Peptides against a protein of PDB entry 4N7V. Designs and how they scored, part 186

Target 1, 222 residues: chain A of PDB entry 4N7V
Amino acid sequence: TLRSITSPLVAHRLKPIRQKTKKAVVSILDSEEVCVELVKEYASQEYVKEVLQISSDGNTITIYYPNGGRGFPLADRPPSPTDNISRYSFDNLPEKYWRKYQYASRFVQLVRSKSPKITYFTRYAKCILMENSPGADFEVWFYDGVKIHKTEDFIQVIEKTGKSYTLKSESEVNSLKEEIKMYMDHANEGHRICLALESIISEEERKTRSAPFFPIIIGRKP

## One batch from the design tools (peptide; made by RFdiffusion4, then SolubleMPNN)

Design b2_p28_2_s1 (from b2_p28_2, 10 letters changed)
Fold by OpenDDE base, seed 3:
Structure b2_p28_2_s1 (fold): chain B 222 residues (1-222), chain A 28 residues (1-28)
Amino acid sequence: as target 1 above (222 residues)
Amino acid sequence: SELEKEIEERLKGVKNSERVLELIKKFF
């Protein structure tokens, strides 16, 4: 099943972006829908031959073929659905489209990992919790130049000198210099706070059913 | 706002990322 190889993509709260490549264009629209345009070139003109339009929650996929499959000239946005429109749920998506959906999902996940959800200013650093899940990326920008980037898989440290290294195990973290451990401790505390705030704010957002509370900024740079 | 500007700059970074290019090579 498609679900066995990927989860439905989530594009909520993401800002519009359009990424063009030789064979495809992937976009997040103002509507927070995600579009994959399949591109072919004829006589030095690029045409969109196929479009996958994915809902913001990833659960609905609309597939269409512009101009009856002849293609529509590539523009600054996906062509409107007009010809050969098919609508699928995530679980009913034909296998022939799984790879394209997976690409869209990975792209969205990458965008999410670079999209601030919570910005939290401490005495020493600007902390940013990102939108991706599970295990959202967490960045800490210390005012003195030290940077820490936490992901589900690793922790990257950039020291004042510009020296950079990656930690992939608890043992490596425990082997850090004492001065770096202080930064790590602060980063971890900021991370804990951001996660706690995310939980509280998300619950309140659910209750109020108002406009999104995220992204949010807490505090300001000293 | 400052936040909006930061988000926009981060998106520019995504567009130019090697990871995006790698995904393209893998799937297309």
Scores: peptide ipSAE 0.388, ipTM 0.889, DockQ to the pose 0.058
Fold by OpenDDE base, seed 5:
Structure b2_p28_2_s1 (fold): chain B 222 residues (1-222), chain A 28 residues (1-28)
Amino acid sequence: as target 1 above (222 residues)
Amino acid sequence: SELEKEIEERLKGVKNSERVLELIKKFF
């Protein structure tokens, strides 16, 4: 099943982006929908032959073939849907589209990992909790130049000297120099606070059902 | 705003990310 290889993508709160490659263009629209345009070159002109338009919650996929499958010239935005539009739910998406959906999902997840949800300024660092889930990326930019990037899979450290390394296990974290451990401790505390704030703010957002509270900035740079 | 600026810069980084390129190569 598609669900066995990916979950429905979530594009809520993401800013619009259009990323072109040789074979495809992926876009997040103002509507927070995600579009994958399949591109083919013909006579030195790029044409959009197929479009997957995915809802912001990832659960609805609309597929259409511009100009009756002949394609429309590639432009600065996806071509408008015309005739012969197919609409699928996530669980009913034909297998032939799974790979393309998976690409869209991975792209969105990447964008989410680079999209601030909570920015928290401490005395020593700018902390940023990102939108991706589960295990949101967490970046800490210390004012003295040290950088820590936490993901679900690893922790990257950039020291003042510019020396960079990746930690992939708790053992490696425990083997850090004491000076670096101090930075890590601060990063972890900032992370804890951001997660706590995320929970509280999300709950209030649910209760009020108003405009999104995120992204949010807590504190100020000293 | 400053936040909007930061988001924009981060998105620019995404466009040029090796991770994006890897995904593209994998799926297309």
Scores: peptide ipSAE 0.397, ipTM 0.892, DockQ to the pose 0.058
Fold by OpenDDE base, seed 1:
Structure b2_p28_2_s1 (fold): chain B 222 residues (1-222), chain A 28 residues (1-28)
Amino acid sequence: as target 1 above (222 residues)
Amino acid sequence: SELEKEIEERLKGVKNSERVLELIKKFF
């Protein structure tokens, strides 16, 4: 099943972006929908032959073939859906579209990992919790130049000297120099706080049903 | 805002990232 290889993409709160490649264009729209345009070249002109339009919650996929399948000239935005469209739920998406959906999903996940959800200024650092899930990326930019980037899979450290290394196990973390451990401790504290605040704010959003509170900035740079 | 500007810069980075290129190679 598609669900066995990916979860529905989530594009909420993401800013619009359009990425062109030779064979496709992927876009996040102002509506937070995601579009994959399949591009073919004919007579030195690029045409959109197929469009997958995915809802912001990833659960609905609308597929259409512009201009009756003849293609529509590539523009700065996806062509509008025609009357001849197919709509699928995530779980009913035909297998022939799974690869394209997976591409869209991974692209969105990448964008999410680069999209600040919470920016938190501490006494020593600027901390940023990103939008991706599970295990959101967390970046810490210390004012003295040290940088820590935490992901679900690794921790990257950039020291004042510019020395950079990646930690992939707890043993490696435990073997850090004492001075680096201090930075790591602070990063972990900031991370904990951001996660706690995310939970509280999300709950408040649920209760009030207001406009999104994220992205949010907490504090200010000293 | 400063935040919006940072988000825009990060998105610009996404477009130029090796990870995006890897996705392209894998799926297209």
Scores: peptide ipSAE 0.388, ipTM 0.890, DockQ to the pose 0.058
Fold by OpenDDE base, seed 4:
Structure b2_p28_2_s1 (fold): chain B 222 residues (1-222), chain A 28 residues (1-28)
Amino acid sequence: as target 1 above (222 residues)
Amino acid sequence: SELEKEIEERLKGVKNSERVLELIKKFF
């Protein structure tokens, strides 16, 4: 099943972006929908031959072939769907489109990992919890120049000198210099607080059913 | 706002990131 390969993508709260490659263009629209345009070149002109338009919650996929399959000239936005439109739910998406959906999902996940959900200023650092899930990226920018980037897979440390290294295991974390451990402790505390706030705010957002509370900024730089 | 500016700047970085390049190589 598609679900065994990827979860439905979630593009809520993401800002629009358009990424062009030789064979495809992936976009997050103002509507927070995601589009994958398949591009072909004829006589030095690029044409969009196929479009996958995915809803912001990832559950609905609209597929169309611009200009009756002849293609539409590549522009700064996806071509509008016309008459020949197929609409699928996530679980009913034909296998021939799974790879393209997976690409869209991975791209969205990458964008989410770079999209602030909670910005939290401490006495010593700017902490940022990102939108990706599970295991959201967490960045800590200390005012003295130290940087820590936590992901589900690793922790990257950039010291004041600019020296950068990656930690991938608990043993490596435990082997850190004492001065770096202080930064790590602060980063972990900021991370804990952001996760707690995310939970509380999300619950309140659910109850209120109003405008999104995220992204949110907490505190000010000293 | 500062947040909007930061988000915009981060998105600019996404387009040129190694992770994006790896994603492109994997799927296209």
Scores: peptide ipSAE 0.373, ipTM 0.883, DockQ to the pose 0.059

Design b2_p28_2_s2 (from b2_p28_2, 9 letters changed)
Fold by OpenDDE base, seed 1:
Structure b2_p28_2_s2 (fold): chain B 222 residues (1-222), chain A 28 residues (1-28)
Amino acid sequence: as target 1 above (222 residues)
Amino acid sequence: SEEEEFIEKLLEGVKNSERVLELIKKFF
């Protein structure tokens, strides 16, 4: 099943973007829907032959073939859906579209990993908790030039000298130079705080049923 | 500027993401 290889994509709170590749264009729209345009070239002109429009919650996929399948000239936005469209739920999506959905999902996940959910200014650093899940990326930009990037899989450190390295195990983290451990301790504290605030704010959102509170900025740069 | 920073960060991520690049190469 599609669900066995990916979960429904989640594009809520993501900013609009449009990225072209050789054979496709992927977009996040103002509506937070995701579009995959399949592009073909004919007579030195690019045409959109197929569009997958995915709802912001990833659960509904609308597929259409612009201009009756003849294609529509590639523009700065997806062509509008026609009356001849197919709508599928995530669980009913035909297998022939799974790879395209998977691409969209992974793209969205990447975008989420680069989209601030919480920005927290400490005395020493700008901390950013990202939108991706599970295990949201967490970046710390120290004002003195040190950078720490935490993901679910690794921790990247960039020292003042520009030296960069990746830590993939607890042993490697424990073997850090003492001066770097201080930065790591601060990063971990900032991370803890951001996670705690995320939880509290999310709960408040649930209670009030208001517009999204995220993204949020806490504090200000000194 | 904030938007540009986001785009630049995203594009850098796309360029450096093996998984995304793999999908681009394989499927598109």
Scores: peptide ipSAE 0.026, ipTM 0.655, DockQ to the pose 0.026
Fold by OpenDDE base, seed 2:
Structure b2_p28_2_s2 (fold): chain B 222 residues (1-222), chain A 28 residues (1-28)
Amino acid sequence: as target 1 above (222 residues)
Amino acid sequence: SEEEEFIEKLLEGVKNSERVLELIKKFF
């Protein structure tokens, strides 16, 4: 099943973006829908032959073939749906479209990993908790130039000298120089605070059923 | 612009994300 290889994509709160590759264009629309346009070149002109339009919650996939399958010239936005439209739920999506959905999903996940959910200014750093899940990326930009990037899989450190390295285990973290441990301790504290705030704010969102509270900024740069 | 900075960060993320690169390469 599609569910065995990916979960429904989540594009809520993401800003519009359009990324072109040779064979496809992926877009997040202002409606927070996600479009995958399949591109073919003919006579030095690019045409959109197929469009997958995915709902913001990833659960509905609308597929259409522009201009009766003849294609529509590639433009700055997806072509409008035609009369020949197929609509599927996530669990009923034909297997022939799974690869394209997976591409959209991973693109959205990447965008989420670069989209601030909580920005927290400390005395020493700008901390950012991102939108991706389950383990959201966390970036710390120290005002003195040190950078720490935490993901579910690793921690990347960029020192003042520009020296960069990746830590993949607790033992590697424990072997850090004392001066770097100070930055790591601060990063971890900022991360803890952001996660706590996320939990509290999310609970309030659930209770009020109001407009999204995120993204949010806590504090200001000194 | 803020949008340009976002795109640059995204592209940098793509270059550093093997999982995403694998999918993007399929559409190159």
Scores: peptide ipSAE 0.026, ipTM 0.649, DockQ to the pose 0.026
Fold by OpenDDE base, seed 4:
Structure b2_p28_2_s2 (fold): chain B 222 residues (1-222), chain A 28 residues (1-28)
Amino acid sequence: as target 1 above (222 residues)
Amino acid sequence: SEEEEFIEKLLEGVKNSERVLELIKKFF
């Protein structure tokens, strides 16, 4: 099943972006829908031959072939759907489109990992909890130049000197220099606070059922 | 398939794209 390969993508709260490659263009639209345009070149002109338009919650996929399959010239946005469209649910998507969906999903996940959900300014650092899930990325930018990037899989440290290294186990974290441990302790505390705030704000958002509360900024840079 | 391989290469390319990272960083 498609579900065994990837989960439905989630593009809520993401800002619009358009990324072109040689044979494809992936976009997050103002509507928070995601489009994959398949591009072909003919006579030195690029044409969009196929479009996968995916809903913001990833559950609905609309597939169309612009201009009756003849294609439309590549532009700065996806071509509008024609009358000849196919609409699928995530679980009913034909296998022939699974890899294209997976591409969209991974792109969205990457964007989410770089999209602030909570920005928290401390006395020493700008802390950012990102939108990706599970295990959201967490970045800490210390005002003195130290940087810490936490993911579900690793912790990257960039020291004042520009020296960079990756930690993948608790033993490696425990082997850090004392001065770096101080930064790590601060980063961990900021992370804890952001996670706690995420929980509280999400619960209040659920109760209110109004406009999204995220992204949110807490505190100010000193 | 060849198409699947291409998509996988695209995924790797996107992941390592400095331009994409720069564009996303503008959202900070």
Scores: peptide ipSAE 0.023, ipTM 0.599, DockQ to the pose 0.029
Fold by OpenDDE base, seed 5:
Structure b2_p28_2_s2 (fold): chain B 222 residues (1-222), chain A 28 residues (1-28)
Amino acid sequence: as target 1 above (222 residues)
Amino acid sequence: SEEEEFIEKLLEGVKNSERVLELIKKFF
């Protein structure tokens, strides 16, 4: 099943973006829907042959073939849906579209991992909790040039010298120099605070049922 | 700008994410 290889994508709160590759263009729209345009070249002109439009919650996929499958010239936005439109739920998506959906999902997850949900300024660093889940990315930009990037899978450290390395286990973290451990401790504290704030703010957001509270900025740059 | 920063981060992510790169390579 599609669900066995990916979960429904979640594009809520993501800013609009359009990214072109050689054979496809992926977009997040103002509506927070995600569009994958499949591009073919003909006579030195790029044409959109197929479009997958995925709802912001990932559960509905609308597929259409511009100009009866002949394609429309690639433009600065997805072509408008034609009269020949297919609509699927996530669980009913034909297998032939699974790879394309997976691409969209991975792209959205990447965008989420780079989209600030909480920005927290400490005395020493700018801390950013991202939108991706589970295990949201957490970046710490120390004002002295040290950088720490935490993901679910690893921790990347960039030292003042520009030396960069990745930690993938607790043993590697424990083997850090004491100076770096101080940065890590600060990063971890900032991370804890951001997670706590996320929980509290999310609960209040649920209670008020108003406009989204996120993204939010806590503190000010010194 | 915020947009430029976002794009830069996104591009960095695309370049460094093996998962995304693998999928892109398979798709294109």
Scores: peptide ipSAE 0.027, ipTM 0.642, DockQ to the pose 0.026

Design b2_p28_2_s3 (from b2_p28_2, 8 letters changed)
Fold by OpenDDE base, seed 1:
Structure b2_p28_2_s3 (fold): chain B 222 residues (1-222), chain A 28 residues (1-28)
Amino acid sequence: as target 1 above (222 residues)
Amino acid sequence: SEEEEFIEELLKGVKNSERVKKLIEEFF
């Protein structure tokens, strides 16, 4: 099943983006829908031959073939849906489209890992909890130039000197020099606070049924 | 705002990411 390969993508709260490659263009629209345009070249002109338009919650996939399958000239945005449109739920998506959906999902996940959900200013750093899940990326930009990037898989440290290294185990973290441990401690505290606030705010958001509270900024840069 | 500029810079990083480009090419 598709679900065994990937979960439905989630594009809520993401800013619009359009990324072109040789064979495809992927976009997040103002509506937070995701579009994958399949591109072919004929006579030195690029045409969109197929479009997958995925709902913001990833559960509905609309597929159409612009201009009756003849293709529509590539533009700065996806072509409008045609009269011949197929709609599928996530669980009913034909296997022939699974790879394309997986691509869209990975792209969205990457964008989410670079999209602030909570920005928290401390006395020493700008802390950013990102939108991706599970295990959201967390970045700490210390005002003195040190940077820490935490992911589900690793911790990257950039020191004042520009020296950069990646930590993949607790043993490596414990082997850090003392001065870096201080930064790590602060980063961990900021991370804890952001996660706690995310939980509290999400709960209030659920209760009020209001517009999304995220992204939010807590504090201000000194 | 400063925050919007920050977000835009991050998104610019995504657009320019060789990893993203490679990811896209792997599927098409």
Scores: peptide ipSAE 0.024, ipTM 0.599, DockQ to the pose 0.058
Fold by OpenDDE base, seed 4:
Structure b2_p28_2_s3 (fold): chain B 222 residues (1-222), chain A 28 residues (1-28)
Amino acid sequence: as target 1 above (222 residues)
Amino acid sequence: SEEEEFIEELLKGVKNSERVKKLIEEFF
């Protein structure tokens, strides 16, 4: 099943973006829908021959073939659906479209990992909890130039000198120099606070059922 | 595979996107 290889993408709260590759253009629209445009080249012209438009919650996929399958010239936005539109739920998506959906999903996942959900300014750093889930990326930008990037899989450290290294185990974290441990301790505390705030704010957001509370900024740069 | 290469190209493009890189800056 499609669900066995990917989850429905979630594009809520993501800002519009358009990324062109050789074979496709992937976009997040103002509506927070995601579009995959399949591009073909003919006579040095690029044409969109197929579009997958995915709802912001990833559960609905609309597939259409612009200009009756003849294609439309590639533009700065997806062509509007007109004829031969097919609509599928995530679980009913034909297998032939699974990889294309996966393209969109991976794109959204990466964008989410770089999209701030909570920005928290401490005395020493800017802490940023990202939108991806589970295990949201967390970045700490210390004002003195040290950077820490935490993901589900690793911790990257960039020292003031520009030296960069990746930690993949608790043992490696425990083997850090004392100076770096201080930064790590601060990063971990900031992370804890951001997660706590996310929980509290999300609960309040659920109760009010109003406009999204996120992204938020807490504190100010000293 | 070609499919894998496509995904890698896509991810590389997103990673290198100035728009994506600037997302954090907009919140500072």
Scores: peptide ipSAE 0.070, ipTM 0.721, DockQ to the pose 0.040; fails the geometry check
Fold by OpenDDE base, seed 3:
Structure b2_p28_2_s3 (fold): chain B 222 residues (1-222), chain A 28 residues (1-28)
Amino acid sequence: as target 1 above (222 residues)
Amino acid sequence: SEEEEFIEELLKGVKNSERVKKLIEEFF
């Protein structure tokens, strides 16, 4: 099943973006829908031959073939769904489209990893918890130039000198210089606070059923 | 706003990501 390969993508709260490659264009629209445009080139002109339009919650996929399958000239946005439209639920998506959906999902996840959910200013740093899940990326930008990027898989450190390195185990973290450990400790504290805030805010958001509370900014840069 | 500008900057980074470009090309 598709579900065994990927979960429904989640594009809520994401800002619009359009990423073009030679053979495809992936977009997050103002509506927070995700579009995958399949591109072919004829006579030095690019045409969109197929579009997968995925709902913001990933559960509905609308597939259409612009201009009766002849293609529509590539533009700054996906062509409107007018011809050869099929609508599928996530669990009923034909297998031939699974790879394309998976790609869209990965793209969205990457965008989410670069999309602030909580920004928290401390005395020493700007801390940012991102939208991706599970294990949201967490970045700490210290005002003195040190940067720490935490992911589910690793911790990247960028020192004042620009020297960068990646830590993949607790032993490596424990082997850090004392100066760097101080930054790491601060980053970890900021991370803890952001996670706590996320939990609290999410619960209140659930109860209130109001407009999204995220993204949110806590504090101000000194 | 400050937040909007920051988000836009990050999105610009994603848009220009070689990894993203390669990922797309691998599937199509």
Scores: peptide ipSAE 0.024, ipTM 0.600, DockQ to the pose 0.088; fails the geometry check
Fold by OpenDDE base, seed 2:
Structure b2_p28_2_s3 (fold): chain B 222 residues (1-222), chain A 28 residues (1-28)
Amino acid sequence: as target 1 above (222 residues)
Amino acid sequence: SEEEEFIEELLKGVKNSERVKKLIEEFF
């Protein structure tokens, strides 16, 4: 099943973006829907031959073939659906489209990992908890130039000198120079606070059922 | 706003990311 390969994508709260490559264009629209345009080149002109339009919650996939499958010239936005439109639920999506859906999902997840959910200013750093899940990315931008990037899989450190390295185990973290451990301690504290705030805010958001509370900024740069 | 500018800069980073390019190459 598709569900065994990927979960429904979640594009809520993401800003519009359009990424073009040779074979495809992926977009997050103003509506927070996600579009995958399949591109073919004929006589040095690019045409969109197939479009997958995925709802913001990932549960509905609309597929259409512009201009009766002949293709529509590539533009700055997906072509509007006209005729011969197919609509599928996530669980009923034909297998032939699973790879394209998976691409859209991975792209959205990547965008989410670069989209601030909580920005928290401390005395020493800008801390940013991202939108991706599970295990949201967490970045700390120290005002003195040190950067720490935490993901589910690793911790990347960029020192003042520009030296960069990746830590993948607790033993490697424990082997850090004392001066770097101070930055790591601050990063971990900021991370803890952001996670705590996320939990509290999310609970209030659930209770009120109002407009989204995120993204949120806490504090300001000193 | 400062918030909008910050998010836009991050999104620009996504568009230019080698990871994004690699992802696209992986599937297409």
Scores: peptide ipSAE 0.024, ipTM 0.601, DockQ to the pose 0.059

